Peptides against a protein of PDB entry 7AL2. Designs and how they scored, part 38

Target 1, 85 residues: chain A of PDB entry 7AL2
Amino acid sequence: YEIMLIRPKTIDDINYVVDQVLEESNPVILDLSFLEKESPANFKLAGEKIKQMRSNYGAEALLLSRCNDKNLIIIAPKGVSLVRK

## One batch from the design tools (peptide; made by RFdiffusion4, then SolubleMPNN)

Design b2_p16_5_s1 (from b2_p16_5, 6 letters changed)
Fold by OpenDDE base, seed 1:
Structure b2_p16_5_s1 (fold): chain B 85 residues (1-85), chain A 16 residues (1-16)
Amino acid sequence: as target 1 above (85 residues)
Amino acid sequence: SIDMDEFLKEYGISRL
């Protein structure tokens, strides 16, 4: 698999994330900082999509870091486990 | 800014 990296700016980008996780079975590292600042509505939408992927398809989601200019979340499809040491 | 604690709780996202 591939690990996709994206800083979503649009709904199309959010849907791209969903496609990568659910259709391509690729983990995605998202930077949500753009949406957080520029579109609270789409930031919320991203959260809703993450919840849907977790609840319906067994994806996992983890906040990696949050700073002023970064809001990094990894989403892993069911076949890829996130393990903490 | 967004309340991330609320966001994480609402959408079930854990912290590293």
Scores: peptide ipSAE 0.781, ipTM 0.950, DockQ to the pose 0.869
Fold by OpenDDE base, seed 4:
Structure b2_p16_5_s1 (fold): chain B 85 residues (1-85), chain A 16 residues (1-16)
Amino acid sequence: as target 1 above (85 residues)
Amino acid sequence: SIDMDEFLKEYGISRL
């Protein structure tokens, strides 16, 4: 698999993340900082999509880091485990 | 600003 990196700015970008996780089985590291600042509605939508992927398809999601210019989350499809040491 | 604690809790996202 590949690890995709994206900073979503549009709904199309959010749907791209969903496609990568569910259809391509690729983990995605996404930066939600643009949506957080520019579109609270689409920021919420991204959260809803993450929940859907978790609840319906067994994906996992982990906040990697947050600062003033980054909001980094990894989403892993079922079969790719995120393990704490 | 966005309340990230609430966001993480609501959508089931863990912290590193």
Scores: peptide ipSAE 0.780, ipTM 0.950, DockQ to the pose 0.896
Fold by OpenDDE base, seed 2:
Order: sequence, then C-alpha cells, then structure tokens
Structure b2_p16_5_s1 (fold): chain B 85 residues (1-85), chain A 16 residues (1-16)
Amino acid sequence: as target 1 above (85 residues)
Amino acid sequence: SIDMDEFLKEYGISRL
C-alpha cells in the first residue's frame, strides 16, 4: 500500500480521503488545519467521515500532532494496524 | 478555536 498525504480544503478533498482509505486501502496522513480555521462545517464533516470509516469499516484514527498551523491525523484502513512501540 | 478534546472524543480519534 501507499501512505497518502493531504491537507484538505474542500469537500472533494474530504471525499478523496474516504476513497483512499476505503477503496484503495491506503493509510492517509491528513492536516485538518485549513478546515479548522476556514470551514468549521467541513471540519465537522471530516470528523463525521472519520467516525463512519471507523464504525462501518474498521478504520483507525490517531492524532499525531496539533499546533498553531498543523492538525495532523493518520487514518488507517482495516488490515493496517497502528502499533505503538 | 475548536475544542480538540471534544472533537477527538466525538469522532473516536486517539492521541499519540
């Protein structure tokens, strides 16, 4: 698999994340900082999509780091485990 | 700013 990197700015970007996780079975590291600042509605939508992927498809999600200009989350599809050493 | 703790809890996202 590949690890996709994206800073979503639109609903199309959010749906791209969903497609990568569910259709391509690729983990995605996303930066939600743009949506957090510029579109609270789409930030919430991103959260809802993450929950749906977890609840319905067994994905995992983990906050990697948050600071003033970054909000980094990894989403792993079912079959790719996030393991802490 | 957004309450990130609430966001993580609401959507089931763990912390590193």
Scores: peptide ipSAE 0.780, ipTM 0.950, DockQ to the pose 0.883
Fold by OpenDDE base, seed 3:
Structure b2_p16_5_s1 (fold): chain B 85 residues (1-85), chain A 16 residues (1-16)
Amino acid sequence: as target 1 above (85 residues)
Amino acid sequence: SIDMDEFLKEYGISRL
C-alpha cells in the first residue's frame, strides 16, 4: 500500500480521502487546517466521513498534531493497524 | 477557533 498525504481544501479532496481509505486501502495523513480555518461546514463534513469510515468499515483515526498551522490526522484502513510504542 | 476535544469525541478520533 501507499501512504497518501493531503491538505484538503474542497469536497472533492474529502471524497478523495474516502476513496483512498475504502477503495484503495491506503492510509491517509491529512492536514485539516485549511478546512478548519476556511470552511467550518467542510471541516464538519470531513469529521462525519471519518466517523462513517470508522463505524462502517473498521477504519481507525488518530490526531497526530495540532498547532496554529497544522491539524494532522491519520486515517488507517481496516487492514493497517496504528500501533503506539 | 474550533474545540478539538469536542470534535475528536464527536467523530471518534483518538489522540496521539
Scores: peptide ipSAE 0.780, ipTM 0.949, DockQ to the pose 0.876

Design b2_p16_5_s2 (from b2_p16_5, 6 letters changed)
Fold by OpenDDE base, seed 3:
Structure b2_p16_5_s2 (fold): chain B 85 residues (1-85), chain A 16 residues (1-16)
Amino acid sequence: as target 1 above (85 residues)
Amino acid sequence: SIDMDEFLKEYEISRL
């Protein structure tokens, strides 16, 4: 698999994330900082999509870090485990 | 500014 890196700016970007996780089985490292600042509605949508992937498809999601310019979340598809050592 | 604690709870996202 590949690890996808994206800072979503549009709904198309959000849907791309969903496709990568569910259809391609690729983990995605998301930077939600653009949506957080520029589109509260799409920021919420991103959260809803994350929950749907977790609840319905067994994906995992983890906040990696948050600062002024970054809001980093990793989403892993079922079959790729996020393990804390 | 968004309350991330609420966001994480709402969408069941854990913290590193």
Scores: peptide ipSAE 0.756, ipTM 0.945, DockQ to the pose 0.856
Fold by OpenDDE base, seed 4:
Structure b2_p16_5_s2 (fold): chain B 85 residues (1-85), chain A 16 residues (1-16)
Amino acid sequence: as target 1 above (85 residues)
Amino acid sequence: SIDMDEFLKEYEISRL
């Protein structure tokens, strides 16, 4: 698999994330900082999609880091384990 | 700004 990196800015970007996780089975590292600042509605939508992938498709989601201009979340599809040490 | 604690709770996202 591949690990996708994206800072979503549009609904198309959000849907791209969903496709990568659910259709391509690729983990995605997201930076939600753009949506957080520029589109609260789409930020919420991104959250809803994350919940759906987690709750209904066995994906895992984890906040990696949040600072001034970054809001990093990893989403792993079913079959790719996120392991803490 | 967004309350991330609430966001994480709402959408069931864990912290590292």
Scores: peptide ipSAE 0.758, ipTM 0.945, DockQ to the pose 0.839
Fold by OpenDDE base, seed 2:
Structure b2_p16_5_s2 (fold): chain B 85 residues (1-85), chain A 16 residues (1-16)
Amino acid sequence: as target 1 above (85 residues)
Amino acid sequence: SIDMDEFLKEYEISRL
């Protein structure tokens, strides 16, 4: 698999994340900082999509870091385990 | 700014 990196700015970008996780079975490292600052509605939508992927498809999601200019979350599809050492 | 604690709780996202 590949690990996708994206800082979504639009709904199309959010849907791209969903497609990568569910259709391509690729983990995604997601920076939500743009949506957090520019579109609270789409930031919420991103959260809803993450929950749907977790609840319905067994994806895992983990906040990696948050600061002024970054809001990094990794989403892993079912079958790709996130393991803490 | 957005309350990330609430966001993480709402969408059940764990912290590293």
Scores: peptide ipSAE 0.757, ipTM 0.945, DockQ to the pose 0.854
Fold by OpenDDE base, seed 5:
Structure b2_p16_5_s2 (fold): chain B 85 residues (1-85), chain A 16 residues (1-16)
Amino acid sequence: as target 1 above (85 residues)
Amino acid sequence: SIDMDEFLKEYEISRL
């Protein structure tokens, strides 16, 4: 598989993330900082999509880092485990 | 700014 990297800005970008996780079975490292700052509605939508992928498809989600310039979350499809040492 | 603690709680996202 591939690990996809994206800083989503639009609903299309959010749907791209969903496609990568569910259709392509690729983990995605998201930077949600743009949505956090520019669109509370789409930031919420991103969260809802993450929850849906977790609840319905067994994806995992983990906040990697948050600061003023970055809001990094990894989403892993079912079958790719996020393991903490 | 958005309350990330609330966001993580609502969507059940774990922290590293």
Scores: peptide ipSAE 0.754, ipTM 0.945, DockQ to the pose 0.819

Design b2_p16_5_s3 (from b2_p16_5, 8 letters changed)
Fold by OpenDDE base, seed 5:
Structure b2_p16_5_s3 (fold): chain B 85 residues (1-85), chain A 16 residues (1-16)
Amino acid sequence: as target 1 above (85 residues)
Amino acid sequence: MINMDEFLKEYGISRL
């Protein structure tokens, strides 16, 4: 598989994340900092999509880092576990 | 500003 990297800005970008996780079975490292700052509605939508992927498809999600200009979350599809050493 | 603790709890996202 591949690890996809994206900083979503639109609903289309959010749907791209969903497609990568569910259709392609690729982990995604996404930066939500744009949505956090510019669109509370789409930031919420991104959260809802993450929850749906977790609840319905067994995906996992982990906040990697949050700072002034980054809000990094990894989403892993079922079959790719996130393991802390 | 978004409350991230609430966001993470609401959508089931863990912390590193």
Scores: peptide ipSAE 0.775, ipTM 0.948, DockQ to the pose 0.890
Fold by OpenDDE base, seed 2:
Structure b2_p16_5_s3 (fold): chain B 85 residues (1-85), chain A 16 residues (1-16)
Amino acid sequence: as target 1 above (85 residues)
Amino acid sequence: MINMDEFLKEYGISRL
């Protein structure tokens, strides 16, 4: 598999994340900082999609870091485990 | 500013 990196800015970008996780079975590291600042509605939508992927498809989601310029979350598909060392 | 603690809890996102 591949690890996809994206800073979503549009609904199309959010749907791209969903497709990568569910259809391609690729983990995605996403930066939600743009949506957080520029579109509260789409920020919420991103959260709803994450919940959907977790609840219905067994994905896992983890906040990696948050600061002024970054809001980094990894989404892993069911077949990829996030393991702490 | 978005309350991230609330966001993480609502959508089931864990912290590193």
Scores: peptide ipSAE 0.776, ipTM 0.949, DockQ to the pose 0.890
Fold by OpenDDE base, seed 3:
Structure b2_p16_5_s3 (fold): chain B 85 residues (1-85), chain A 16 residues (1-16)
Amino acid sequence: as target 1 above (85 residues)
Amino acid sequence: MINMDEFLKEYGISRL
């Protein structure tokens, strides 16, 4: 698999994340900082999509880091485990 | 400012 890196700015970008996790079985490292600042509605939508992937498809999601210009979350598809050392 | 603790709780996202 590949690890996808994206800072989503649009609904198309959010849907791209969903496709990568569910269809391609690729982990995605997201930076949600743009949506957090520019589109609270799409920020919420991203959260809803994450919950759907977790609840319905066994995905896992973890906040890696948050600061003024970064809001990093990793989403792993079922079968790719996030393991804490 | 977004309350991330509430966001994480709402959507089931853990912290590193």
Scores: peptide ipSAE 0.775, ipTM 0.948, DockQ to the pose 0.881
Fold by OpenDDE base, seed 4:
Structure b2_p16_5_s3 (fold): chain B 85 residues (1-85), chain A 16 residues (1-16)
Amino acid sequence: as target 1 above (85 residues)
Amino acid sequence: MINMDEFLKEYGISRL
């Protein structure tokens, strides 16, 4: 698989993330900082999509880091485990 | 400012 990197700005970008996780089975490292600042509605939508992927398809999501200019979350499809050491 | 603790809890996202 590939690890996709994206800072989504639009609903199309959010749907791209969903497609990568569910259809391509690729983990996605997601920077939500643009949506957080520019579109609270789409920021919420991104959260809802993450919940859907977790609840319906066994995806896992983890906040990696948050600061002023970054809001980094990894979404792993079922079959790719996130392991804490 | 968005409350990330609430966001993470609502959508089931863990912290590193």
Scores: peptide ipSAE 0.775, ipTM 0.948, DockQ to the pose 0.909

Design b2_p16_5_s4 (from b2_p16_5, 9 letters changed)
Fold by OpenDDE base, seed 4:
Structure b2_p16_5_s4 (fold): chain B 85 residues (1-85), chain A 16 residues (1-16)
Amino acid sequence: as target 1 above (85 residues)
Amino acid sequence: MIDMDKFLEEYEISRL
């Protein structure tokens, strides 16, 4: 698999994340900082999509880091485990 | 500013 990196700015970008996780089985590291600042509605939509992927498809999601200009979350498909040492 | 604690709780996203 590949690890996709994206800072989504549009609904199309959010749907791209969903496609990568569910259709391509690729983990995605995404930066939600643009949506957080520019579109609260699409920021919420991103959260809803993450929950759907977790609840319906066994994806896992983890906040990696939040600072002034970054809001980094990893989403892993069911076949890829995130393990803390 | 968006409340991330609320966001993480609502969408059940864990912290590293």
Scores: peptide ipSAE 0.740, ipTM 0.941, DockQ to the pose 0.856
Fold by OpenDDE base, seed 3:
Structure b2_p16_5_s4 (fold): chain B 85 residues (1-85), chain A 16 residues (1-16)
Amino acid sequence: as target 1 above (85 residues)
Amino acid sequence: MIDMDKFLEEYEISRL
């Protein structure tokens, strides 16, 4: 698999994330900082999509880091485990 | 500013 890196700015970008996780089985590292600042509605939508992927498809989601200009979350599809040492 | 604790809880996202 590939690890996709994206800073979503549009609904199309959010849907791209969903497709990568569910259809391509690729982990995605998201930077949600643009949506957080520029579109609270789409930021919420991104959260809803993450929850749907977790609850319905067994994806995992983990906040990696948050600061003023970064809001990094990894989404892993079922079959790719996020392991803490 | 977004309340990230609430966001993470609502959408079931863990912390590193």
Scores: peptide ipSAE 0.741, ipTM 0.942, DockQ to the pose 0.882
Fold by OpenDDE base, seed 2:
Structure b2_p16_5_s4 (fold): chain B 85 residues (1-85), chain A 16 residues (1-16)
Amino acid sequence: as target 1 above (85 residues)
Amino acid sequence: MIDMDKFLEEYEISRL
């Protein structure tokens, strides 16, 4: 698998994340800082999609870090384990 | 600013 990196700005970008996790089985590290600042509605939508992937497909999601210019979350598809050491 | 604690709880996202 590949690890995808993206800072979503549009609904199309959000759907791209979903496709990468569910269709391609690729983990995604996403930066939600743009949506957080520019589109609360799409920020919420991103959250809803994350929950759907967790609830319906067994994906995992983890906040890596948050600061003023970054809001980093990793989403891993089922079968790719996020292991804390 | 978005309340991230609420966001993480609502969408069941863990913290590192």
Scores: peptide ipSAE 0.743, ipTM 0.942, DockQ to the pose 0.879
Fold by OpenDDE base, seed 5:
Order: sequence, then C-alpha cells, then structure tokens
Structure b2_p16_5_s4 (fold): chain B 85 residues (1-85), chain A 16 residues (1-16)
Amino acid sequence: as target 1 above (85 residues)
Amino acid sequence: MIDMDKFLEEYEISRL
C-alpha cells in the first residue's frame, strides 16, 4: 500500500480521501487546517466522511497533531493497524 | 474557531 498525504481544499479532495481509503486501501494523512479556517461546511463534511468510513468499513482515525499550521489526522483502512508504543 | 474536542467527539476520532 501507499500512504497518501493531502491537505484538502475542495469537496473533490475530500472524495479523493474516501476513494484512497475505501477503494485503494491506502492510509491517508490529511491536514484539515485549510478547511478548518476557510470552509466550516466542508470541514464538517470531512468529519462526516471519516465517521462513515469508521462506522461502515472498519477504518481507524486518529488525530496526530493540531497546531497553528496543521490539523493532522490519519485514516487507516481496515487491515492496516495503528499501533501505539 | 472550531472546537476540536467537540469535533473529535462527534466523529469519534481518538487522539494520539
């Protein structure tokens, strides 16, 4: 698998994340900082998509870091485990 | 400003 990196700005970007997780089985590290600042509606949409992937497809989602510049979340498809040490 | 605690709770996202 590949680990995809994206800072989504549009609905197309959000759908890209969904496709990568569900269709390609690739983990995605996404930075939601743009949506958080520029589009509350699409920020909410991103959250809804994350929940759908978790609830319906067994994906995992984890907040990695939030600071002034970044809001990083990793989404892992079923079969790729996120392990804490 | 987005309340991230609320966001994480609503969409059931854990913290590292």
Scores: peptide ipSAE 0.741, ipTM 0.941, DockQ to the pose 0.879

Design b2_p16_6_s1 (from b2_p16_6, 7 letters changed)
Fold by OpenDDE base, seed 1:
Structure b2_p16_6_s1 (fold): chain B 85 residues (1-85), chain A 16 residues (1-16)
Amino acid sequence: as target 1 above (85 residues)
Amino acid sequence: MDKEADEFIEETLNHE
């Protein structure tokens, strides 16, 4: 698998994340800071998509870092375990 | 930090 890194800016980017996780089985590191600042609606949508992937497809999500200009989340597809040491 | 964003993220990531 590949680890995708993306700072989503559009709905298309959000759907790309979903595709990477569910269809390609690639973990994605997201920076949601753009959506958080520029589009509360799309930020909410991204969150709902993450919830759906967790609830329905066995994806895992973890907050990596949150600062003024970064909101980093990793989402892993089923079969890739996120382990905290 | 935006409190609403904080609450949303925590809700999203911690939802069972």
Scores: peptide ipSAE 0.032, ipTM 0.601, DockQ to the pose 0.105
Fold by OpenDDE base, seed 5:
Structure b2_p16_6_s1 (fold): chain B 85 residues (1-85), chain A 16 residues (1-16)
Amino acid sequence: as target 1 above (85 residues)
Amino acid sequence: MDKEADEFIEETLNHE
């Protein structure tokens, strides 16, 4: 698999994340900081889609970092384990 | 403050 990196700015970017996780089975590291600041509606949408992937498809999500300029989340598809050491 | 957005962050952080 590949690990995708993206800072979503549009709904198309959000849908790209969903496609990578569910269709391509690729982990995604995404920075939600743009949406959080610039589009509360799309930030909410992104969160809902991540929750749906977790609840319905066995994806796992982990907050990597949150600060003034970053909101980094990793989403792993089912079968890719997130391990903290 | 968007409660749903905050909930998402907390759920993600806590693996809920």
Scores: peptide ipSAE 0.031, ipTM 0.610, DockQ to the pose 0.100
Fold by OpenDDE base, seed 2:
Structure b2_p16_6_s1 (fold): chain B 85 residues (1-85), chain A 16 residues (1-16)
Amino acid sequence: as target 1 above (85 residues)
Amino acid sequence: MDKEADEFIEETLNHE
């Protein structure tokens, strides 16, 4: 598998994340800071999609970092384990 | 995902 990195800015970018996790089985490291600041509606949509992937498809998510200009999350598809040491 | 990570994700994603 590949690890995808993205800072989503549009609905198309959100759907790209979903496709990478569910169809390609690739982990995604995403920065939600653009959506959080510029589009509350799309930020909410991104959150709903992440919750759906966790609840219905066995995806896992971890917060990597949150600060003034970054909101970094990793989403892993079912079969890729996120392990803290 | 552990409980702490789940809480951080929920807080992050639900922040208005």
Scores: peptide ipSAE 0.033, ipTM 0.641, DockQ to the pose 0.455
Fold by OpenDDE base, seed 3:
Structure b2_p16_6_s1 (fold): chain B 85 residues (1-85), chain A 16 residues (1-16)
Amino acid sequence: as target 1 above (85 residues)
Amino acid sequence: MDKEADEFIEETLNHE
């Protein structure tokens, strides 16, 4: 598999993340800092999609960084384990 | 589960 890195700016980008995790089975590193600042609605939408993937499809999430410039979270499909040490 | 990710995701859902 591949690990994708994306800083989403549009709904198309959010849907791309969902497709990568659920259809392509690729982990995705997300920087949500643009949406947090520029689109509260799409920031919430991104969070909803992440929650749905975890609840319904067994995806895992791990927070990598939380600051103004970068909100980094990795989302992995079922079968790829994320471990914090 | 990752509690830090859980908290961040809840922040997104409660964002103004």
Scores: peptide ipSAE 0.711, ipTM 0.936, DockQ to the pose 0.748

Design b2_p16_6_s2 (from b2_p16_6, 5 letters changed)
Fold by OpenDDE base, seed 1:
Structure b2_p16_6_s2 (fold): chain B 85 residues (1-85), chain A 16 residues (1-16)
Amino acid sequence: as target 1 above (85 residues)
Amino acid sequence: MDEEADKFIEETLNHP
């Protein structure tokens, strides 16, 4: 698999994340800071999509870092385990 | 901070 890195800016980017996790089985590291600042609606949508992937498809998600200009989340498909040590 | 941001963070941390 590949690990995808993306800072989503649009709904298309959010859907790309969904496709990578569910169809390609690739983990995705997201920086949600753009959406958080520029589009509260799309930020909410991104969160809802992540929640749906966790609830319905066995994806896992972890917060990696939150700072003034970073909101880093990793989401992994069911076949990739995320372990915090 | 934005309420939606806080909610998302709390949900992510509380249920990885």
Scores: peptide ipSAE 0.091, ipTM 0.691, DockQ to the pose 0.098; fails the geometry check
Fold by OpenDDE base, seed 5:
Structure b2_p16_6_s2 (fold): chain B 85 residues (1-85), chain A 16 residues (1-16)
Amino acid sequence: as target 1 above (85 residues)
Amino acid sequence: MDEEADKFIEETLNHP
């Protein structure tokens, strides 16, 4: 698999994340800082999509970093384990 | 305080 990196700015970008996780089984590291600041509606949508992937498809999501300029989250598909050591 | 961002972290990431 590949690890995708994206800072989504549009609904199309959000849907790309969903496609990568669910269809391609690729982990995604995404930065939600743009949506958080520029589009509360799309930020909410992104959160809902992540919740749905966790609840319905066994994806895992972990906050990597949150600061003024970053909101980094990793989403792993069901077949990829997130391990902290 | 960005309440929507905090809500996202708490509800989406920290709860199933």
Scores: peptide ipSAE 0.095, ipTM 0.687, DockQ to the pose 0.105
Fold by OpenDDE base, seed 3:
Structure b2_p16_6_s2 (fold): chain B 85 residues (1-85), chain A 16 residues (1-16)
Amino acid sequence: as target 1 above (85 residues)
Amino acid sequence: MDEEADKFIEETLNHP
């Protein structure tokens, strides 16, 4: 698999993340800071998609870092385990 | 403080 890195800005970017996790089985490192600041609606949509991937497909999601200009999250597909040490 | 964003992080992103 590949690890994808993206700072989503559009609905197309959100759908790209979903496709990478569910169809390609690739982990994605996201920066949600753009959506959080610029589009509450698309930020909510991204959150709903992440919840759906967790609930329905066994994906895992973890906050990596949050500050004024970054909201870094990893989403991993089923079969790729996120481990904190 | 974005309460919706904070709630999303708390419920969804604080653990795998």
Scores: peptide ipSAE 0.067, ipTM 0.658, DockQ to the pose 0.098
Fold by OpenDDE base, seed 2:
Structure b2_p16_6_s2 (fold): chain B 85 residues (1-85), chain A 16 residues (1-16)
Amino acid sequence: as target 1 above (85 residues)
Amino acid sequence: MDEEADKFIEETLNHP
């Protein structure tokens, strides 16, 4: 698999993340800071999509870092385990 | 403070 990196800015970007996780089985490291600041509606949508992937498809999600300009999260598809050591 | 953002982060941290 590949690890995708993206800072979503649009609904198309959100749907790209969903496609990468569910169809391509690629982990995605995303920065949600743009949506958090610029589009509360799309930030909520992104969160809902992540929750759906976790609940319905066995994806995992983990916060990597949060600060003023970053909201970094990894989403792993089913079959790729996120492990803390 | 964005309540939706904080809720999402809290859920992600506590239930990965």
Scores: peptide ipSAE 0.078, ipTM 0.672, DockQ to the pose 0.097

Design b2_p16_6_s3 (from b2_p16_6, 6 letters changed)
Fold by OpenDDE base, seed 3:
Structure b2_p16_6_s3 (fold): chain B 85 residues (1-85), chain A 16 residues (1-16)
Amino acid sequence: as target 1 above (85 residues)
Amino acid sequence: MEKEADEFIEETLNHP
């Protein structure tokens, strides 16, 4: 698998994340800071998609870092475990 | 709005 890195700005970017996790089985590291600041509606949509992937498909999601200009999250598909040490 | 986003992140994204 590949690890995808993206800072989503559009609905197309959100759908790309969903496709990478569910169809390609690739982990995604994403920065939601653009959507959080510029599009509350698309930020909510991204969160709903993450929740759906967790609830229905066994994906994991973890907040990596949050500050004024970053909201960094990793989403792992089923079969790729996130491990804290 | 910031508080709602903070709560959403804590509830949804801080638990693998």
Scores: peptide ipSAE 0.032, ipTM 0.592, DockQ to the pose 0.097; fails the geometry check
Fold by OpenDDE base, seed 5:
Structure b2_p16_6_s3 (fold): chain B 85 residues (1-85), chain A 16 residues (1-16)
Amino acid sequence: as target 1 above (85 residues)
Amino acid sequence: MEKEADEFIEETLNHP
């Protein structure tokens, strides 16, 4: 698999994340800081999509870092384990 | 609105 990196700015970007996780089985590291600041509606949508992937498809999501300039989350598809050492 | 969306993401990720 590949690890995708993206900072979503549009709904198309959010849908790209969903496709990568669910269809391609690729983990995605995404920065939600743009949506958080520029589009509360799309930020909420992104969260709903993450929740759906977790609840319905066995994806795992973990907050990596949050500060003033970043909101980094990893989403792993079912079958890819996130392990902290 | 922004704060509510922020709290939603944190809740979604940290309290599944």
Scores: peptide ipSAE 0.032, ipTM 0.589, DockQ to the pose 0.098; fails the geometry check
Fold by OpenDDE base, seed 1:
Structure b2_p16_6_s3 (fold): chain B 85 residues (1-85), chain A 16 residues (1-16)
Amino acid sequence: as target 1 above (85 residues)
Amino acid sequence: MEKEADEFIEETLNHP
């Protein structure tokens, strides 16, 4: 698999994340800072889709870092374990 | 740090 890195800016980018996790089985590292600042509606949508992937498809999500200009989250598809040490 | 991350994820996902 590949690890995708993206800072989503549009709904198309959000759907790309969903496709990578569910169809391609690739982990995705997201920076949600753009959406959080520029589009509360799309930030909400991204959160809802992450929740759906967790609830319905066995994806895992972890916060990696949050600061003024970063909101880094990793989403792993089912079969890729996220382990915190 | 760890707890804060979990809280943020749950907040973001449950109250997006």
Scores: peptide ipSAE 0.038, ipTM 0.653, DockQ to the pose 0.261
Fold by OpenDDE base, seed 4:
Structure b2_p16_6_s3 (fold): chain B 85 residues (1-85), chain A 16 residues (1-16)
Amino acid sequence: as target 1 above (85 residues)
Amino acid sequence: MEKEADEFIEETLNHP
């Protein structure tokens, strides 16, 4: 698999993340800071999609970094384990 | 706004 990196700006970018996780089985490291600042509606949508992937498809999500200009999350498809040590 | 974002992140990522 590949690890995808993206800072989503549009609904198309959100759908790209979903496709990478569910169809391509690729982990995605995403920065939600643009959506958080520029589009509360699309930020909420991104969160709902993450919840759906977790609930329905066995994806895992982990917060990597949270600061003023970053909101970094990894989403792993089923079969790629995220382990905290 | 900041509190709503923090609550969203906690709800989405820290509480399955």
Scores: peptide ipSAE 0.033, ipTM 0.587, DockQ to the pose 0.103

